# Peptides against a protein of PDB entry 8OXM: the designs that were tried, part 243

Target 1, 371 residues: chain A of PDB entry 8OXM
Amino acid sequence: FKAEFRLAGGVNLPKIIDCVGSDGKERRQLVKGRDDLRQDAVMQQVFQMCNTLLQRNTETRKRKLTICTYKVVPLSQRSGVLEWCTGTVPIGEFLVNNEDGAHKRYRPNDFSAFQCQKKMMEVQKKSFEEKYEVFMDVCQNFQPVFRYFCMEKFLDPAIWFEKRLAYTRSVATSSIVGYILGLGDRHVQNILINEQSAELVHIDLGVAFEQGKILPTPETVPFRLTRDIVDGMGITGVEGVFRRCCEKTMEVMRNSQETLLTIVEVLLYDPLFDWTMNPLKALYLQQRPEDETELHPTLNADDQECKRNLSDIDQSFNKVAERVLMRLQEKLKGVEEGTVLSVGGQVNLLIQQAIDPKNLSRLFPGWKAWV

## One batch from the design tools (peptide; made by RFdiffusion4, then SolubleMPNN)

Design b2_p23_4_s3 (from b2_p23_4, 17 letters changed)
Fold by OpenDDE base, seed 4:
Structure b2_p23_4_s3 (fold): chain B 371 residues (1-371), chain A 23 residues (1-23)
Amino acid sequence: as target 1 above (371 residues)
Amino acid sequence: MVLEERNKKIVENMEEALKKLIE
């Protein structure tokens, strides 16, 4: 390891370190402290399995449908090492950084990212109608700009077209697999884009199996398909390539039902894999800027031995696991809202749910559904 | 050690489940 480190920013101040391998190659790594990387590690393995299924199918293989994965080495329940996704940038950093974000560069007369966040935070406790009205005002005054990512990075028109296609395929694959695994909405800082491939890398996989639905502000979308995510696909948006790649991914997932169920069942019942949402994790994921002052990290999760009888905890856990498996079976059968849908019908419903401003307006404002 | 062994065992269990599904 080199003696020097850099800070990646954020609350946990992860350390970027460079190491030289025995092969003489320099590799950048991210050391996280005060963070449980076990869920990330498990989800990366599930993504590798999904990639194996996608590579076996001729149609998804021809389309190069894959989820980008990274290496995770958990060191403790509160620390680990991640592969630094070299040549990636958070889409949030590109779009809405404080100084030179694409929204500020291309839309200087629109609302600032801060103004948008403030407006949505002011209505956080309001009705769904008031949230929708303010969200529509924000959306009108904060127009998408993510098309400019590929235009800035890929000056050759043929390369630009290929990379926009790679992006669209990456969004489609990650959206459908993310829906199957119940990853829900993804914060813009937790989606990286590769500056060379235009493929997405999903990081910080702390919400899975629809556990985002039991947050204080529940998730209302199957995956992140916000206006900027769609804008990156170009003028066709969700139509054509994206839709077809979603359908082909969903076909492979549904045809691999038994495989996916068995894998997820093993994970859900693994006593080493805590996938359940707890109140502390829920508070952390939906922290308000005002609440940063009082949450001293000194809540040792250890001391609330609520002696709930081990039997009642196990019964409650088993019921949640069974419900997750039942919902996964429904998804893989195309059962939505009690109706069996075709692959095209299911994908269409999911796309409509993901782009619906009524659903987006109900999301936690901290997740920036207007971006 | 304990966490690496745990993660290794999760991986092994998943790989065994995968093997049984590939055979």
Scores: peptide ipSAE 0.027, ipTM 0.494, DockQ to the pose 0.020
Fold by OpenDDE base, seed 3:
Structure b2_p23_4_s3 (fold): chain B 371 residues (1-371), chain A 23 residues (1-23)
Amino acid sequence: as target 1 above (371 residues)
Amino acid sequence: MVLEERNKKIVENMEEALKKLIE
């Protein structure tokens, strides 16, 4: 290990360390403290399995449909080491950095990222109608710019075109697999983009199996398909390449139903895998930036042994696990809102749900649905 | 049980489940 470290920013202040391997190669690692990386490790293994299924299918292999994965080594229930995704940047850092963000550079007369966030925070406790109106005003005065990522990084037109296709394929694959697994908390800092491949890397996999729907502000979209995400695809948007890649990914997932159910069943009943949303995690995920003051959780875990009988905890857990498995089975059968859909019908419904400004306006302001 | 033994057993169970699905 080198003696020097860097901070990656964020609430948990993860440490970037450089390690020299026995092979003499330098490897950058991210050390997270106070975070349970077991969920990330498990979800990375599930993504590797989904990649294996996608590589076996001729149509998805031909399209190079994969989810980018990274190595996770859990060290404890509250610490671990991540492989640092070298040559990646958070999409939020590129788009809405306060100093040099793409929105400020390309749209200097639009609302600032801060003004947008402030407007949406002011209506956070208001009606859905008031949230929708303010969201539409924000969207009108904050126009998408993510097309410029590929234009800045890839000056050769043929390379630019191939990288835009790689991006679109990566969004499609991760969106469909993320939906099947019920992956939540897809804010702009939890999605990295590789500056060389234009592929997405999804990080912080702590909200899975639709547990984002039981947050104090529930998640209302199946995946992140916001205006900037769509703008990165170019003039065709969600049509053509994106839609076809979603359909081909969904075909493979539906045809792998038994495999996916068996894997998720093993994970849901693993007593070491805490996938359930707890109140403290919910508060942390939806904490206001202004409340970043001195909540030192001197949560004295005073043993309020709420003697909820071990039987009542086990029965409640089993009922939640059964409900998750049933919902996963429905998704893999194409059952949406009690109706069996074709692959094309299901993918179309998911795209419409993800781009609906009524759904987007209801999200927690920290998710930044206008980006 | 050391956290390493638990993680090893989770990985082994997943690898066995994967092996049964590849065969």
Scores: peptide ipSAE 0.019, ipTM 0.447, DockQ to the pose 0.020
Fold by OpenDDE base, seed 5:
Structure b2_p23_4_s3 (fold): chain B 371 residues (1-371), chain A 23 residues (1-23)
Amino acid sequence: as target 1 above (371 residues)
Amino acid sequence: MVLEERNKKIVENMEEALKKLIE
């Protein structure tokens, strides 16, 4: 290992380290501290299985529908090593970096990212109507710019067009598989874009199986399909390539119902895999940037073991696991709100839910639904 | 059981479940 490290951005200040292999090749690695990478490792394996299913189908294989994966080596319950996704950038870093973000460069007269966040934080405890009105004002004064990512990176028009299609396919595949697995916490720092392929890499997979719905501010969208995400697809937006790739991905997932249910059942009942949302994790995920100053970790681990009888904990766990499996089975049957939908009907409903300004306005301000 | 051995066993259980359903 090299003696020098770089800090990656974010609350946990992960360390980027370079190592030289026995093959003489340099490899970048990300060392996370104070984070349980076991969930990331397990979810990467589930994504590899979904990729295997997508490669077996002729229509999804021809479209090169895949989820980008990375290597995770959990070292402890609070530390691990990630493969550094070389040549990737967080979409939030490209879009809303304070110094040189694309919104500031291309839309200098719009609201700043800070002004947008402040306006939405001021209404966080207000009515849904007040949140919606302020969200619409923010959206009017903060116009999407993510189309410029491909324009900056790919100067040749034929390459530019191919990369925009690769991006659109990557969004579609990850959105549908993410919905089936109930993947949450899809804020702009948890989604990377590859600067060479234009494909997305989803990181920080610590909210799965719809556990985002039990957060203090519940998640109201099935996946991230915000205005910038749509702008990256170009003038057709969610129509044509995106919709067709969602439908073909959903068709493969629904036709693989038994396989997906058995895999998820093994995971949900594995005592080594903690997928359940706990109150401390919920508070951490929805912590306000302003509250970073006052959380002195008086982790007084007063291990007040609430001696809830081990029997009552196990019974409560099993009932949550059963509900997750039942909801997964419903999704794979196309059951939405008690109605059986076709693949096209289900995909249409999910797109409408994901782009609805009423759903987006209800999200936690840290999710940045206006981006 | 080391954390690496635990994660390896989770992956092995998933691969066996996948193999039984796809073969």
Scores: peptide ipSAE 0.021, ipTM 0.499, DockQ to the pose 0.020; fails the geometry check
Fold by OpenDDE base, seed 1:
Structure b2_p23_4_s3 (fold): chain B 371 residues (1-371), chain A 23 residues (1-23)
Amino acid sequence: as target 1 above (371 residues)
Amino acid sequence: MVLEERNKKIVENMEEALKKLIE
């Protein structure tokens, strides 16, 4: 390890460390502290399995449908090493950086990202109608700009077109796989884009199996398909390539039902894999910038040995695991809201749910559904 | 050590379950 480190930014201030391997190669690594990386590691393996299924099918293989993975090495319950995704940038950094973000560069007369966040935070405790009205005002005055990512990075028109297609395929694959695994909405800082391939890398997989639906502000979308995510696909948006790639991914997932259920069952009942939402994790994920000041680190993890009888904990855990498995089985059968849908019908419903401004307006404002 | 070995065993058990489903 080199003696110097850099901060990657964000709340947990992860450390970027350069390491020299036994092979003499320099490798950049991200060291997270205070985070349990076991869930990230497990989810990366599930993504590798999904990739194996996608590579076996001729239609998905021809389309090069894959979810990008990264190496995770958990070191402790609160620390680990991540492979640094070299040549990636958070989409949030590209879009809404306060100094040089694409919204500021291309839409200087629109609302600032801060003004949008403030407006949505002011209505956070208001009615759904008031949230929707303010969200529509924000959207009208904060127009999407993510099309400019490919235009800035790929100057050759043929390369630009190819990379825009690679982006669209990556969004489709990650959206459907993410829906099956219940990853829900993804904060714009937790989606990296590769500056060479235009493919997405999903990081910080701390919410899975629809646990985002039990947050204080529940998730209302199956995956992140916000206006900027759609704008990156170009003029066709969610139609054509995106829709077809979603359908082909969903077809492979549904045809692999038994395999996916068995894998997820093993994970859900693994006593070493804590996938459940706990109150501290829920508070952390939906903290207000104002609430960051009062969480003194003095919650000694030691005192809440609430001796809940082992039997009641096990019964509550098993009921949650069973519910997750039942919902996974429904998704893989195409059961949505008690109705069995075709692959095309299910994918259409999911796209409509993900782009609905009524659903987006109800999301936690900290996750920036207008971006 | 113990956590790395446990995570490795979870990984191995998943890979074995996968192998059995792939064969």
Scores: peptide ipSAE 0.026, ipTM 0.485, DockQ to the pose 0.020

Design b2_p23_4_s4 (from b2_p23_4, 18 letters changed)
Fold by OpenDDE base, seed 2:
Structure b2_p23_4_s4 (fold): chain B 371 residues (1-371), chain A 23 residues (1-23)
Amino acid sequence: as target 1 above (371 residues)
Amino acid sequence: EALKRRNEKIIENLQAALDKLIS
């Protein structure tokens, strides 16, 4: 380890430490404290399995459809070494950094990211109608700028075009795989973009199997397809390349139903894999900025007292696991809202749900649905 | 170490389940 460390942005202020491997290679390591990296490690393995399925299919292989993975080495229940994705930046840091974010640079007369967040926080406990009206006002005064990421990083027009296609394919693959696995908490700090490949890297995989729907403010979108995410695809938006890549990814997932069900079944019943949402985790994920001061997570509550009613907890757990498997089976059959859809119909419904400003306005303000 | 071995075992179990489905 080098003696110097850098702070990464975010609530947990993870330490970036340079480590020389036994192979003599310097690797940046993100030392996350207090996060259970076991869930991230398991979900990275599931992503590798999904990538194997995508590589076997000729249509997805030709399109180079992959979900980006990173190495997770859990060291303890509360510490792990992430192989830091060298040359990645959080999309939130690029878009809404307080000092030099792309919104401030390209749209200096729009609302600040802070003003947008404040407006949405003021209506957090209000009706869906009031949330929608304020969300539409925020969106009108906060126009997307993520198109400029590829334009800043890739000056050659041919390279720029290829990287925009790589971005669009990465969004499509990760969106569909993420939907199948029920990934939540897709806020702008949990999605990194690779500055060289323009591919997305999803981090903090602690909300899976639709556990985002049981948060105090439930998740209302299948994946992040906000205005900036769409703007990064360029003029075609969700049409053409994105839609076709979603359809081809969904086709492979649906044709791999038995494989995916068995993988998820093994995971759900693994006593070492805690995927369930707990109240403390839910509070942490949806903390108010005002509450950030008091929750010193004295997660020193002894593991002892949760041993009590093992039988009722186990029956409740099994019923949740069964519901997750049933819902996964429905998704893989194309069953949405009790109707069997074609791959194109299912992908269309998911896109419409993800871009619906009514759904976006209902999200927790910390998710930043206007970005 | 014990957690690393646990994760290795989860990964091995997943890989073995995957290999059984792909065979």
Scores: peptide ipSAE 0.026, ipTM 0.567, DockQ to the pose 0.020
Fold by OpenDDE base, seed 3:
Structure b2_p23_4_s4 (fold): chain B 371 residues (1-371), chain A 23 residues (1-23)
Amino acid sequence: as target 1 above (371 residues)
Amino acid sequence: EALKRRNEKIIENLQAALDKLIS
């Protein structure tokens, strides 16, 4: 380890440390404190399996459909070392950085990211109708710019086209795999983009198995497919490459139903894998200060000894686990709202749900659904 | 150390269960 560390920012003030391996190579590592990195580690293993399934299928292999993975070394229940995703940037940092964000550079007359957030926070406790109207006003005055990421990074037109395809494939694969696993908390800081590959890296996998739906402000979209995410795909948007890659990913997931169910069953019943949403975690996720600087006292999860009888906890846990497994089985059968859909029908429904401004306007303002 | 060994064993057991399902 080098004696020096850098702060990466964020609520938990993760430390970037440079480590020299036994091979003499320097590796950047992110030391997260107070996060259960076991959930990230487990979800990375699930992603590796999804990648194995995708590599076995000729159509998904030919399209190079993969979800990007990173190494996680959990040190404790509340600490671990992440291999820092070198050459990645949070999409939020590229898009809505206060000084040099792409929105400010390319759309200087639009609302600032701060103005958008303020407007949405003012209506946070209002009706869905008022939230929708303000969201539409924000969207009208905050136009997407993420197309410029690939244009800035890849000046050669042939390389630019390949990288835009790689991006679109990465969004499709991660969106469908994320939906199947019920991955939530997909805000703009939890999605990194690789500056060389244009592929997405999903981090902070602490909201899985649709636990985002039981947050105080429930998640209303299956994955992040906001206007900037779509703008990065170029002129065809969600049509053509994205849709076809979603369909091919969904086809592999549905054809792998037994494998995916068995894996998720093992994870749900692992007594060491706390995937359930707790009130403190919910509070932490939806009371995030706008500014990285406020040390919210992590209320030690240890003090809520709600002495519910061990038997009632176990029965309630088992019922939640069974419900998650049933819902996963439904997704893998193409059952949506009690109707069996084809792969194309299911993917179409998910795309429509993800881009619906009524669904987006109901999200927690910290999710930044207008970006 | 003991927690690290426990996590390593969980990861190994998961990986072994996974390798059995993928093989």
Scores: peptide ipSAE 0.014, ipTM 0.513, DockQ to the pose 0.021
Fold by OpenDDE base, seed 1:
Structure b2_p23_4_s4 (fold): chain B 371 residues (1-371), chain A 23 residues (1-23)
Amino acid sequence: as target 1 above (371 residues)
Amino acid sequence: EALKRRNEKIIENLQAALDKLIS
C-alpha cells in the first residue's frame, strides 16, 4: 500500500488507495469505510446474471448489450475493497467539477452548478408548480454538454461514432436492468464512464427494489435519463439506438421472468442481506450539505417526523418483501399502473417518465436532475 | 427443460456466490 490516499468525490468520502501488488503492478483500490459493500457485491452478481441472460439472446448479444461490472471484496459489514474501475471518471466530475467541468468550459455564461443547486434547494419545500417553474429556468440557463465527452476523448470520426454507440447501448442496458431491479435515479458521482470504451459503470448500489420511492423526497423517475445523459447519445437522443436497445433488453428481462423472480426472492429473504431502507440511511441519502454540520448532537428530536412517515410501514419485513416481489412480477409482465403494456409500450412509458421535466423537478435537489 | 436446468444452475451459482459473500 502506498502511504498516500486520495479522496474520491461523493458524500461517502471513499478513499482511493494505490496498492502495489506482489507482481509489482500498481492497482488503485477504492476503500469504502462506512457503507455496506455487500449490497454492491450482491447487485454485481445480479448484473452478471443479467449479462448472462443478455449474452444468450442472439439480438442482445449482436448488439453487445452488457452492464459493466466491477469486483467487490467486502472485508466487513462496513468496509470493503472495490477494484477501482481503472480508466473511469464519474460523469459528475466531468460535467460539474468546480474548476474544469465541461459545463463551465463549454457554457461559461450559463448558471454555475452551485447556482442551479441553490435555486432548486430554495424551492425544495415549495409546491410542485413552483419546483417545475424553477427547474425550467435552471434548465434554460444550464444547457447540456455531455456530447463533448466523446468529442474530447475520440478524435477519429469513425471511433467517435462507435464509442457514442457503445455509450448509448450502455445507458439503455443499465437503465432497463436498473428499472427491473428498482435502482431508480442515480447520483452523477455514482455513474462512472470508461474513458476508453465510453461504457457506464454504476457504483454505490445501496438503493434497490424501489426503496428510493420511500425516501422523504420520493423518486419520480424509473432511471437517470437527464439532459446530459441524453446529450451524450448525440443528435438522435433517446430515439433509434437507445429505444431499440431498451426494448431488446426489456424483452430478455420479461422472457426471463421465472429466473429473475427466483433470484430476487432468494435475495429478499436472505437474513444477511439488508436491502430495506432504514431512517438513518434515508436521512444520509437526502441530507443537505448544510445539515452535516448541525446534526451531530440532536438525533433525538427529529426521529418523530421521520417515524411518522415510516410508521405506516410497520408492515412486517415479509409484507415489504412480498410487495417488492409483486411489483417485480408486474414489471416483468409489462403491468404499469394496472395496464398490461407491450415491450415497446412499456419502454416508451419509462422513457417518457424519465425525461419528463415534471418528474425531474420533483427529485431531491442534491441529485442534480438538471445535469 | 434444458433452459430451466440452466437457469437453476445460475440460481445455484448466485446462491453460492451470495453464500460466499455472506461467509
Scores: peptide ipSAE 0.016, ipTM 0.448, DockQ to the pose 0.019
Fold by OpenDDE base, seed 4:
Structure b2_p23_4_s4 (fold): chain B 371 residues (1-371), chain A 23 residues (1-23)
Amino acid sequence: as target 1 above (371 residues)
Amino acid sequence: EALKRRNEKIIENLQAALDKLIS
């Protein structure tokens, strides 16, 4: 390991360290403290399995539909080493960095990211109608700029076009697999983009199996498909390549129903895989930026002394696991709101849900649904 | 180490379950 480290930013101040492998290659590592990387490690394995399914299908293989994966080495319950994806940047850093973010550079007369966040936080406890109105005002005064990522990184028009397609395919694959696994919306700092491939890397997979729906501010979208995410696809937006890649990914997922159910069943009943949302985790995920100073979740290990009868915990856990499996089975059958949909119908519904300003306006303001 | 071995075993069990479904 080199003696020097960099901070990657964010609440947990993860340390980027450079290490030389036994092969003599220098590799960047992210050391996360205070994060349970077990869920990330498990979800990376599930993504590898989904990638195997996608590579077996001729249509998804031809389209190179894959989820980017990274290596996770958990060191403790609250620390681990991530293979830092060298040449990746958080989309949030590119878009809304305070100094040089793309919104500030390309839209200097728009609201600042801070002004947008403030406006949405002021209405956080208000009606859905008031949230929607303020969200529309924010959106009008904070126009998408993520198209410029590929334009800045890829100056050759042919390369630019190919990379924009790679991005669009990556978003499609991640969105559909993320929906199947119930990852929900993703914080803009938890989506990395590869500066060479234009593919997305999803990190911090601490919300899975629709556990985002039981947060204090429940998730209302199946995946992150915000205006900047769409803007990165270029002028066609969600139409054409994105939609077709979603449909082909969904087709593979639905045709792999038994495999996916078995995988998820093994995960849900693994006593070592804590996928359930707990109140402290919920508070941490939806903490206000102003409260960042005091609530170090001292997850004191000592609150184990609530002798909740093992039987009542097990029964409640089993009922949640069964509900997750039932919902997964519904998704894989194309059952949405009690109706069986075709792959195209299901994908269309999911896209419409994900881009609906009414759904986006209801999201937790900390997750910046206007970005 | 113990946590790493636990996660390795979860991964191995998942891989073995996958291999059985793929065979």
Scores: peptide ipSAE 0.021, ipTM 0.540, DockQ to the pose 0.020

